# Peptides against a protein of PDB entry 5HB3: the designs that were tried, part 1

No score or structure here was measured in a lab: all are predicted.

Target 1, 150 residues: chain A of PDB entry 5HB3
Amino acid sequence: RQMQDRCMSEYNQRIRNAPEGSIDPFRMACYKIIGRCDLSNRSLDGLQTDVNDWIWLQFNLARETDRSLELAGESYGLAELQASIREIGLKHFPKTAAEDTNGSFGMFFYLQILAGMFEQAIAYLYPFSYVDAVHFAIALTYYGLLRPVD
Structure headers, positions and changes below count from the first letter of each chain, unless a header shows other numbers.
Peptide ipSAE was made for these designs. It is ipSAE averaged over its two directions, with the distance scale d0 held at 1.0 Angstrom where the peptide's residues are scored. Compare it between designs on one protein only; published cut-offs may not apply.
The geometry check fails a fold that doesn't show the stated peptide or that is severely misdrawn somewhere.

## One batch from the design tools (peptide; aimed at target 1 N41 K91)

Design b1_p8_1 (made by RFdiffusion4)
Pose (drawn by RFdiffusion4):
Structure b1_p8_1 (pose): chain A 150 residues (1-150), chain P 8 residues (1-8)
Amino acid sequence: as target 1 above (150 residues)
Amino acid sequence: LTPEELHA
């Protein structure tokens, strides 16, 4: 309780609202991770990072809590992470094979799998490659990670 | 895609 309050406040007063270009980029990153500061802006600004670093941060900052009482601030768990993956899908990725030329649909399928969006990931992949979709569904169904119809 | 584009 103490450390979360001290760390959150310290980050707001003496880092976010501090002179720009003065605070080490990695240090700001360490505070965002350790203290989960500013869950509203989950980016690694000021660092030479790629899409995998961004993906990692989304999960790294995610935490699951019992759905019974409040958290300090806004919650960020698998549910919110999945909501974020869905909007990225509509905005940046195609739904039909006609919209895809470079083979990028695989990235969104990969993102949905990471987020546990198994039903949606298989349904998304089938139009691009029914063979792979059929077999990935078999792999998931074997371990019980695919909700079938009654 | 870039991290900036995904973050936007």

Design b1_p8_1_s1 (made by RFdiffusion4, then SolubleMPNN; from b1_p8_1 with H7A A8E)
Fold by OpenDDE base, seed 4:
Structure b1_p8_1_s1 (fold): chain B 150 residues (1-150), chain A 8 residues (1-8)
Amino acid sequence: as target 1 above (150 residues)
Amino acid sequence: LTPEELAE
């Protein structure tokens, strides 16, 4: 708690008072990741990142913590991450093959798999690639990660 | 997708 509070204080002070562009973005990233500062903002400004960096960050921010030790509004776990991914899917990813102009369906499938959204991932992939969906479904079922319908 | 889009 003390460390978190200190990090939060420093983070807030720097983000508010430091001249624009003067703060090391990696330092700010450390405050966010280690200090869990400003978890409502799940992005890293001033850094060039890709989707893998993004999802890595989300998982780090979604670490299991004692919610009682977090400030109000800063609780973020796997469930919240999964909800976020679901929402992102609704907003940014194709629902059908006809909507898929750039092959991005695979990325959303990937994100869902990483987040442990296995049933949803398979269900999503199925209309895009039957063969791949079945392939993954078999594997996931084998490992007990996919529940077949009764 | 870009990280910026995912951040929305």
Scores: peptide ipSAE 0.320, ipTM 0.909, DockQ to the pose 0.778
OpenDDE base, seeds 1, 2, 3, 5: peptide ipSAE 0.317, 0.310, 0.318, 0.312; ipTM 0.908, 0.906, 0.908, 0.906

Design b1_p8_1_s2 (made by RFdiffusion4, then SolubleMPNN)
Fold by OpenDDE base, seed 3:
Structure b1_p8_1_s2 (fold): chain B 150 residues (1-150), chain A 8 residues (1-8)
Amino acid sequence: as target 1 above (150 residues)
Amino acid sequence: LTPEELHA
């Protein structure tokens, strides 16, 4: 608790009082990841990051929510991450093959697979690449991750 | 997509 309190104090002090350009973004990232400071902001400001860095951060910030804690309005777990990926998909990725101009469907498929959204990922991939969707469906079914329709 | 765009 003392470490967390210290991290939070230092984080807040730096955000409010640090001169422009004096904040070490790597130190701020440590406060975010280790200290869990300001979890409402799930980004790393001032760092050059990619989609892999983003998804890694989301998984690290997410906690296994015991069902008993679902009533606590401030939990960020796998379900919330899956909801975020769904929202990102609706905003930034093609919904149909006709909307696909740059082949970005593959990235959204990748994000859904990482988040364990297997049925949705396969259903999404199918209109873009029938062969790939069938191949992934077979593999996921073999490992018991996709329930075949009886 | 930039990480900033992914932060909905």
Scores: peptide ipSAE 0.184, ipTM 0.868, DockQ to the pose 0.788
OpenDDE base, seeds 1, 2, 4, 5: peptide ipSAE 0.180, 0.173, 0.175, 0.177; ipTM 0.863, 0.862, 0.863, 0.862

Design b1_p8_1_s3 (made by RFdiffusion4, then SolubleMPNN; from b1_p8_1 with A8S)
Fold by OpenDDE base, seed 4:
Structure b1_p8_1_s3 (fold): chain B 150 residues (1-150), chain A 8 residues (1-8)
Amino acid sequence: as target 1 above (150 residues)
Amino acid sequence: LTPEELHS
């Protein structure tokens, strides 16, 4: 808590008082990742990031924490990450093969798999790649990660 | 996906 409070203080001070462009974005990233500062903003401003960086950040921010020590609105766990991925999927990924212009369905499948959304991932992949969906379903079932509907 | 799309 003391370290977190200090990080929050330093983070907020820098955001508020530092001249624009003078803040080291990596330092700010450290405050966010280590200090869990401003978890409502899950972006790394001033850094070029890709999907892998984003998902890595989300997992780091979605770590299990003692909710009693978190400030109001700073609770972010796996469930919230999964919700975020669902929302991103609804907004930014193709729902059908006809909507797929760039093959991005695979990325959304990947994100869902990483987030442990196995049933949803398979269900999503199925209309895009039947063969791949079946193969993944078999594998996930073998590992006990996919619950077949009776 | 762009960073902007991921953080929307």
Scores: peptide ipSAE 0.130, ipTM 0.857, DockQ to the pose 0.726
OpenDDE base, seeds 1, 2, 3, 5: peptide ipSAE 0.128, 0.121, 0.127, 0.124; ipTM 0.855, 0.852, 0.853, 0.853

Design b1_p8_1_s4 (made by RFdiffusion4, then SolubleMPNN; from b1_p8_1 with H7A)
Fold by OpenDDE base, seed 4:
Structure b1_p8_1_s4 (fold): chain B 150 residues (1-150), chain A 8 residues (1-8)
Amino acid sequence: as target 1 above (150 residues)
Amino acid sequence: LTPEELAA
């Protein structure tokens, strides 16, 4: 707790008082990841990141609900991350093959799989690639990760 | 997608 408080203090001080462009973005990233500073902002400013970096960060910032409730901040766990991915899907990813202009459906499928949204992932992939959806469904079923549907 | 779009 003391270390986290110190990190938070330093983070806030740097954000507020440091000259523009003088803050090492990697240092700020460390404060966020290690110090869990400003968890309401789950992004890394000043760094060139991609979707893989984003999802990695989300998982690192997510905690168990029981532990997160002990913190003064908002609870952010797997359920919240899954909800976030769902919302991202609704906003930014194609819903049909006709809407898919850049092949981004695969990325949303990937995000859903990483977040353990297996049934939703398969259901999403199916209209884009029947073959791939079936193959993934077989694999997920084999490992007991896909629920049987009536 | 960009991280900025995902953050929104």
Scores: peptide ipSAE 0.332, ipTM 0.909, DockQ to the pose 0.763
OpenDDE base, seeds 1, 2, 3, 5: peptide ipSAE 0.327, 0.318, 0.326, 0.322; ipTM 0.907, 0.905, 0.907, 0.907

Design b1_p8_2 (made by RFdiffusion4)
Pose (drawn by RFdiffusion4):
Structure b1_p8_2 (pose): chain A 150 residues (1-150), chain P 8 residues (1-8)
Amino acid sequence: as target 1 above (150 residues)
Amino acid sequence: DSEDRYFA
């Protein structure tokens, strides 16, 4: 309780609202991670990072809590992470084979799998490659990670 | 948005 309060406040007063270009970029990153500061802006600004670093941060900052009482601030768990993956799908990725030329649909399928969006990931992949979708579904069904119809 | 850097 103490450390979360001290770390959150310290980050707001002495880092976010501090002179720009003065605070080490990695240090700000360390505070965002350790203290889960500013869950509203889950980016790694000021660092040479790629899409995998961004993806990692989304999960790294995610935490699951019993759905019984409040958290300090806004919650960020798998549910919120999935909501974010969904909007990225509509905005940046195609749904039909006609919209895809480079083979990028695989990235969104990969993202949905990471987030545990198994039903949606298989349904998304089938139009691009029914063979792979059929077999990935078999792999998931074997371990019990695919909700079938009654 | 942050993801525009990677997916745009």

Design b1_p8_2_s1 (made by RFdiffusion4, then SolubleMPNN; from b1_p8_2, 4 letters changed)
Fold by OpenDDE base, seed 1:
Structure b1_p8_2_s1 (fold): chain B 150 residues (1-150), chain A 8 residues (1-8)
Amino acid sequence: as target 1 above (150 residues)
Amino acid sequence: SSWDRFFS
């Protein structure tokens, strides 16, 4: 707790008072990850990041904790992450094969799998790639991750 | 990158 408080204090101080361009983005990233500072902003400012970095960060920040225990007054868990993935899917990924111009459906499938949205991932993949959807469904069922409809 | 929109 003392470490977290210190991280929060230093993070807030730097965000508010540091001269423009003087902030070390890696240090700020450390404060965010370790100190869980400013959980409402789940991005790494000043760093070149990709989708893998983003999803990695989301998983690191996602905690099943009581909101009352979070100093920031906000909590971010798996449910919120899954909600974010759904929202991203609705806004930025093709809904049908006809809408897919760049093959991005695979990335959204990947994000859903990582977030544990297995049934939705398979349902989404099916119209884009039937064979792949069946293969993944078999594998997920074998490992008990997909609930077969009895 | 095409994914920058997820970080804004």
Scores: peptide ipSAE 0.023, ipTM 0.641, DockQ to the pose 0.205
OpenDDE base, seeds 2, 3, 4, 5: peptide ipSAE 0.022, 0.016, 0.024, 0.019; ipTM 0.625, 0.594, 0.651, 0.607; seed 4 fails the geometry check

Design b1_p8_2_s2 (made by RFdiffusion4, then SolubleMPNN; from b1_p8_2, 5 letters changed)
Fold by OpenDDE base, seed 4:
Structure b1_p8_2_s2 (fold): chain B 150 residues (1-150), chain A 8 residues (1-8)
Amino acid sequence: as target 1 above (150 residues)
Amino acid sequence: SVWDRFFS
């Protein structure tokens, strides 16, 4: 708690008072992660990041929505993350194999699996790779994570 | 969006 409070105070101070271009993006990233500062902005500005970095950050910041202990009154949980992934899928990932020029369907499948969107993930994967979809479906069913979809 | 940085 003490560390979190300190991170939050330093983060806010630097955001408000630091000269333009003087903020160390790595330091700010540490404050973001440890202090959970400014949860409305779930990105690491000034750093070169990829999708793996993004999803790691999302899960790091995600908490149960019923948490009354959130300092800023901001809530960000699994449901919000799942909603975000769904929206990302609609905007940035191929809907069909014909639209896929770079094989990015696998990344969206991966994101859905990480977020526990198992039925949606399998349904999405099937038209791109039916063999992989079947294998994942079998595995997920074996572990009790997949239910039949109509 | 942050995703605009990943996809073009």
Scores: peptide ipSAE 0.197, ipTM 0.860, DockQ to the pose 0.610
OpenDDE base, seeds 1, 2, 3, 5: peptide ipSAE 0.166, 0.184, 0.120, 0.142; ipTM 0.849, 0.853, 0.817, 0.826

Design b1_p8_2_s3 (made by RFdiffusion4, then SolubleMPNN; from b1_p8_2, 4 letters changed)
Fold by OpenDDE base, seed 5:
Structure b1_p8_2_s3 (fold): chain B 150 residues (1-150), chain A 8 residues (1-8)
Amino acid sequence: as target 1 above (150 residues)
Amino acid sequence: SSWDRFFG
């Protein structure tokens, strides 16, 4: 908490006083992750990142706490992340097996699972890979994460 | 889009 407060203070001072682009990208990343500053921008400008870095960042920024309890004025929760993943799916991933050209359906399935969208993930996977969908459904049911159909 | 670099 003390570190977070310091980060927010430094961030606010630098944003007001420093020219745009003058702050080291890694320092900016620290303000983002530790200080939770400017959560409306969830990209790390000036850094080369891959999809794993992006996923890691989203989950670190997504907090399941009451907004009023956060030290930062901004909050980004699991619900917002889930909404983002839905939108990403609509824009960038195949909706049917016929649309699949590069096997990217697996990545979208993975993103949905990470975000706790289990029912949607299984439903999505089923037309692409029946066997895998059944296996995951059984496993998720065993751990109480997927409810059997009545 | 932001995802074009990954999936575009």
Scores: peptide ipSAE 0.257, ipTM 0.868, DockQ to the pose 0.554
OpenDDE base, seeds 1, 2, 3, 4: peptide ipSAE 0.233, 0.182, 0.196, 0.196; ipTM 0.860, 0.841, 0.849, 0.850; seeds 3, 4 fail the geometry check

Design b1_p8_3 (made by RFdiffusion4)
Pose (drawn by RFdiffusion4):
Structure b1_p8_3 (pose): chain A 150 residues (1-150), chain P 8 residues (1-8)
Amino acid sequence: as target 1 above (150 residues)
Amino acid sequence: SVPDEFFE
């Protein structure tokens, strides 16, 4: 309780609202991770990072809590992470084979799998490659990670 | 924020 309060306040007063270009980029990153500061802006600004670093951060900052009481601030768990993956799908990725030329649909399928969006990931992949979709569903169904119809 | 350029 103490450390979360001290770390959150320290980050707001002496880092976010501090002179720009003065604070080490990695240090700001270390505070965002350790203290989960500013869950509203989950980015790694000031660092040479790629899409995999961004994806990692989304999961790294995610935490699951019992759905019974409040958290300090806004919650960020798998549910919120999935909501974010969905909008990225509509905005940046195609839904039909006609919209895809480079083979990028695989990235969104990969993102949905990481987030545990198994039903949606298989349904999304089938139009691009029914063969792979059929077999990935078999792999998931074997371990019990695919909700079937009654 | 989402680095939209990574997905372009």

Design b1_p8_3_s1 (made by RFdiffusion4, then SolubleMPNN; from b1_p8_3, 4 letters changed)
Fold by OpenDDE base, seed 1:
Structure b1_p8_3_s1 (fold): chain B 150 residues (1-150), chain A 8 residues (1-8)
Amino acid sequence: as target 1 above (150 residues)
Amino acid sequence: MVPDSLFS
C-alpha cells in the first residue's frame, strides 16, 4: 500500500507540474504499472508500443481485488479487459473472411484466447480457418477450458 | 498486421 501511494503521488505530481517536454515516458510507465496509476488511460503515453505491449499492459493493470477496497470508478479486472477486447473486435477486426485483406483475424483470435474468451475465440476463428478452429477446440476441451454444449 | 494505433 505505501509503495502504491508513493507511485500515485509521484505520477500525479509529474503529470501536473512537469514542464512541457520534460516528462520521462519510461519513468511514467513504471509508475503506471507498479502503482496502477490512472486506470482510465490504459496506455503508455510517449512510448512507441505495439499490440503485444498493449495487451501485456492490460493484464498487468487488471486485478481481481475486492471492489470495496478500490477507489470509486477505478476498478479494472478481467471482466473489464474482456469488455475492451470485445469492443476493439467490433470496431477494428474483420467479421468475415471476405473483409480480411491482411490476415488480422489471427490477432483478434489471439487476444480472445489470452483473455480466456475461449468460446468466442473458437466461434470467431471458425469461418476464417475451419481446421485451426477444430484443432484449438479439441485442445481447449481436453484441458477443460472449453465447455461443449451438450 | 493490425495498426498499433488501434490500441492507443
Scores: peptide ipSAE 0.020, ipTM 0.646, DockQ to the pose 0.174
OpenDDE base, seeds 2, 3, 4, 5: peptide ipSAE 0.010, 0.020, 0.020, 0.020; ipTM 0.590, 0.642, 0.644, 0.639

Design b1_p8_3_s2 (made by RFdiffusion4, then SolubleMPNN; from b1_p8_3, 5 letters changed)
Fold by OpenDDE base, seed 4:
Structure b1_p8_3_s2 (fold): chain B 150 residues (1-150), chain A 8 residues (1-8)
Amino acid sequence: as target 1 above (150 residues)
Amino acid sequence: MVPESLFS
C-alpha cells in the first residue's frame, strides 16, 4: 500500500506539473504498472505497444480485490478484463471467415484463451478453423477448463 | 497485425 501510494503521488505529480515534453513515458509506465495508477486509462501513453503488451498490461493491472474497499471507478479485475475483451471482439475482430482479411481471428481467440473465456474462444474459433477448435476443445476439456453442454 | 488503435 505505501509503495502504491507513493507511485500514485509521483504519477499524479508528474502528470500535473511536468513541463511539456519532459515526461519520460517509461517512468510513467513503471508507475502505472507498479502503482496501478490511473486505471481509467489502461494504456501506456507515449509508448509503442502491441497486442501482447496491451494484454500483459491488462493482466498486470487486474486485481481481485474486495470491491467494498475500492473507490468508485478503481475496480478492475478479471471480470472487467473479460468484459473489455468481449467488447473489443465485438467491435474490432471478424465474426466470420469472410470478414477476416488479415488473419486477426487468431489474435482474438488468443485473447479469449488468456482471459479464461474458453467456451467463447472455442465457439469463436469454430467457424474459422474447425480442426483447431476441436483440438483446443479436447485439450481444454481434458484439463477441466471447458464445460461441455450436456 | 491488429491495429494499435484497438488498445488505446
Scores: peptide ipSAE 0.021, ipTM 0.659, DockQ to the pose 0.177
OpenDDE base, seeds 1, 2, 3, 5: peptide ipSAE 0.021, 0.015, 0.015, 0.015; ipTM 0.655, 0.611, 0.605, 0.608

Design b1_p8_3_s3 (made by RFdiffusion4, then SolubleMPNN; from b1_p8_3, 4 letters changed)
Fold by OpenDDE base, seed 5:
Structure b1_p8_3_s3 (fold): chain B 150 residues (1-150), chain A 8 residues (1-8)
Amino acid sequence: as target 1 above (150 residues)
Amino acid sequence: MVPSSLFE
């Protein structure tokens, strides 16, 4: 708690008061990760990041807390992460095999799997790669992660 | 909103 409070204080002070161009983006990233600062902005400003960096950050920031204990407006858990992945999927990834020009469907499948969206992941993968979708479905069912339709 | 550059 003390460390988190210090990180949040330093983060807020630097964002508000630091001269333009004087902010070390790596230091700010450390404060954001450790202090869970500014959960409304779940990005690392001033850093060149890829999809792996992004998803890693999302999981590090996500917490299942009693809503009663979080300050109003700063709840970020698995449900919010899953919602974000759905939105990204709709905007940035192919919806059909015919739209796939670069093979990016695999990345969206991967993101859904990481977020525990197993049924959606299999349903998405199926039209792109039938064989892979079946193999993953078998494995997920074996481990009790995929709910078979009764 | 996730920057589009993350997925290029």
Scores: peptide ipSAE 0.043, ipTM 0.742, DockQ to the pose 0.561
OpenDDE base, seeds 1, 2, 3, 4: peptide ipSAE 0.022, 0.019, 0.017, 0.022; ipTM 0.658, 0.638, 0.604, 0.663

Design b1_p8_3_s4 (made by RFdiffusion4, then SolubleMPNN; from b1_p8_3, 4 letters changed)
Fold by OpenDDE base, seed 2:
Structure b1_p8_3_s4 (fold): chain B 150 residues (1-150), chain A 8 residues (1-8)
Amino acid sequence: as target 1 above (150 residues)
Amino acid sequence: MVPEELFS
């Protein structure tokens, strides 16, 4: 708690008071990751990041805490991450094989798998790659992760 | 290629 509070204090102080161009983006990233600062902005500003960096950050920021202990509006857990992935999927990824021009469907499938959205991931993959969807479904079922709808 | 807008 003390370290988190210190990180938040330093983070906020630097955002507000740092001279222009003096902010080290890596330092700010450290505060964000360690202190879980500014959960409303789950990006690493000033850094060149890719989707892997993004999703890694999301999981590092996500916490399964007792909702009773979290201040209203500052909760970010797996459910919120899953909701974000769904939203991203709707906005930025192909919905059908006919819409896929660059093979980006695989990335969305990957994000869903990481987030434990196994049924949705398989359902999404199926029209793009039947064979792969079946293989993943078998594997997920074997490990008891896929819940077939009765 | 993942859209850059994903992590903005």
Scores: peptide ipSAE 0.039, ipTM 0.734, DockQ to the pose 0.174
OpenDDE base, seeds 1, 3, 4, 5: peptide ipSAE 0.034, 0.028, 0.038, 0.035; ipTM 0.720, 0.701, 0.735, 0.723

Design b1_p8_4 (made by RFdiffusion4)
Pose (drawn by RFdiffusion4):
Structure b1_p8_4 (pose): chain A 150 residues (1-150), chain P 8 residues (1-8)
Amino acid sequence: as target 1 above (150 residues)
Amino acid sequence: SNEDKYFS
């Protein structure tokens, strides 16, 4: 309780609202991670990072809590992470084979799998490659990670 | 948020 308060406040006063270009980029990153500061802006600004670093941060900052009482600030768990993956799908990725030329649909399928969006990931992949979708569904069903119809 | 940086 103490450390979360001290770390959150320290980050807001002496880092976010501090002179720009003065604070080490990695240090700001270390505070965002350790203290989960500013869950509203889950980016790694000031660092040479790629899409995998961004993806990792989304999950790294995610935490699951019992759905019984409040958290300090806004919650960020698997549910919120999935909601974020969904909007990225509509905005940046195609739904039909006609919209895809480079083979990028695979990235969104990969993202949905990481987030545990198994039903949606298989349904999304089938129109691009029914063969792979059929077999990935078999792999998931075997371990019990695919909700079937009654 | 800067997801456009990676997916655009």

Design b1_p8_4_s1 (made by RFdiffusion4, then SolubleMPNN; from b1_p8_4, 5 letters changed)
Fold by OpenDDE base, seed 4:
Structure b1_p8_4_s1 (fold): chain B 150 residues (1-150), chain A 8 residues (1-8)
Amino acid sequence: as target 1 above (150 residues)
Amino acid sequence: TQWDRFFS
């Protein structure tokens, strides 16, 4: 679309040519979100964001698309997002209740649910909260979203 | 990584 093309052009031009420190981070964020610019960098640099902002951005940038229509190395869809969440889980979230010092297991569960990783989410939650895991499992099964996990 | 901003 015309708007997207314009955003990409301006984004690239500013990144390359703008004096250091002169770029408005909010404006650049708009270009990234609307224009899908620089998809290899799925963050909002220069802005204070939280995990909710991050996940919102990921979903906005993720598209069901043919790689042939994207620039080399910049294809990004749900599968890539799910892969990222898996890696994030391994690196940043507790694996057991003993490792959980701040209750962050709930956040990782939440991220997995948002990304449609339902089986993994339930399996992850179970050792932290049996009751919650069962409730979510029932609900997900009811809506046809949960399958058996190894 | 991007999560380094949120989790350390």
Scores: peptide ipSAE 0.288, ipTM 0.881, DockQ to the pose 0.597
OpenDDE base, seeds 1, 2, 3, 5: peptide ipSAE 0.020, 0.381, 0.254, 0.224; ipTM 0.630, 0.904, 0.870, 0.864; seed 2 fails the geometry check

Design b1_p8_4_s2 (made by RFdiffusion4, then SolubleMPNN; from b1_p8_4, 5 letters changed)
Fold by OpenDDE base, seed 4:
Structure b1_p8_4_s2 (fold): chain B 150 residues (1-150), chain A 8 residues (1-8)
Amino acid sequence: as target 1 above (150 residues)
Amino acid sequence: EQWDRFFS
């Protein structure tokens, strides 16, 4: 892919050679997104972002490919994304209703759903909102996405 | 925007 290669080249060149303070973070973000540059750093440096921006970026960068086909030996797929979400959940989101003062449980539930972590998402949501958890469980079961766990 | 520090 010519465009991807060009983005990678420009990204790397600017990171290494651009004068201090001259890098446009939006331009670099474009290279990163289009070229999947520097998969070890899955963030948009120099930009103020939220959780929606983050998760959008993760999915845009994620590919189900053999590591041998990735440039510079980097690999990032759904499994790695799911692992990241799990770790973020453990660190930054409430584990019980008593811990949740700002309603952020819904965001973590949302992230898990987007990542296909359906069983974990329902299990997580249940203690925060029984009614919502049941509704989502029914829907996910209807579509064959939910697998009951003992 | 408060989430930036958690996800960057």
Scores: peptide ipSAE 0.027, ipTM 0.673, DockQ to the pose 0.209
OpenDDE base, seeds 1, 2, 3, 5: peptide ipSAE 0.026, 0.022, 0.021, 0.027; ipTM 0.664, 0.651, 0.647, 0.672

Design b1_p8_4_s3 (made by RFdiffusion4, then SolubleMPNN; from b1_p8_4, 6 letters changed)
Fold by OpenDDE base, seed 4:
Structure b1_p8_4_s3 (fold): chain B 150 residues (1-150), chain A 8 residues (1-8)
Amino acid sequence: as target 1 above (150 residues)
Amino acid sequence: DRWEDFFS
């Protein structure tokens, strides 16, 4: 906890007091990741990242804890991540094969799987790839992760 | 939005 406290202190100090453009974004990223600083901002500012970086960060920041136990009174867990993924899906991913021009449906399926949204993931994948959806459904059911849904 | 960089 000492390291986290130090990270939080340095993060806040730099954000507030450092001259504009003088902060190393990688250093700030370290504070974010290690210290879990400023959980309301779950992105790495000033860095070029991809969806894999984003989802990796989300899982690293996510904790199943009471808000009262957080240093800054912020809470972020799996439920919040799942809610975020749902919203992302609605906004940024194709709803049908006709809308899919770049094959991004697979990425959203992947995100849902990582977040444990198995039923929703299979339901989403089905209209894009019947065969793949069935294969994943069988596997998830075998491991007790999939429940029947309409 | 974080996804604007990925899906624009």
Scores: peptide ipSAE 0.121, ipTM 0.841, DockQ to the pose 0.579
OpenDDE base, seeds 1, 2, 3, 5: peptide ipSAE 0.116, 0.100, 0.105, 0.108; ipTM 0.839, 0.830, 0.831, 0.835

Design b1_p8_4_s4 (made by RFdiffusion4, then SolubleMPNN; from b1_p8_4, 6 letters changed)
Fold by OpenDDE base, seed 1:
Structure b1_p8_4_s4 (fold): chain B 150 residues (1-150), chain A 8 residues (1-8)
Amino acid sequence: as target 1 above (150 residues)
Amino acid sequence: DKWEDFFS
């Protein structure tokens, strides 16, 4: 807890008082990940990142919601991450095969799988690749991650 | 938009 308080203090001081362009983005990333500073901003400024970096960060920042803190502050868990992925899908990924110009449907499928959105992922993949959707559905069912409808 | 940069 002492380390967390120190991280928060240093993070806030640097954001407010550091000269423009002088902040080490890697140090700021450490404060965010270790110190959990400014969780409302779930991005790493000043770093070149890709989708893998983004999803990695989201999982590191996501924590199980403490029921005692639900009313007191910001909570970010798996449910919130799943909601974010849904919104990303609506805004940035093809909804139909006809809209897919770059083959990006696979990336959105991948993000949904990582976030444990198995039923939604299979449903999304099906119109793009029937064979792949069936294979994933079989595998997920085998491992108990997809529940078959009785 | 960060995602636009990823998929553009």
Scores: peptide ipSAE 0.201, ipTM 0.862, DockQ to the pose 0.482
OpenDDE base, seeds 2, 3, 4, 5: peptide ipSAE 0.172, 0.172, 0.187, 0.180; ipTM 0.849, 0.853, 0.858, 0.857

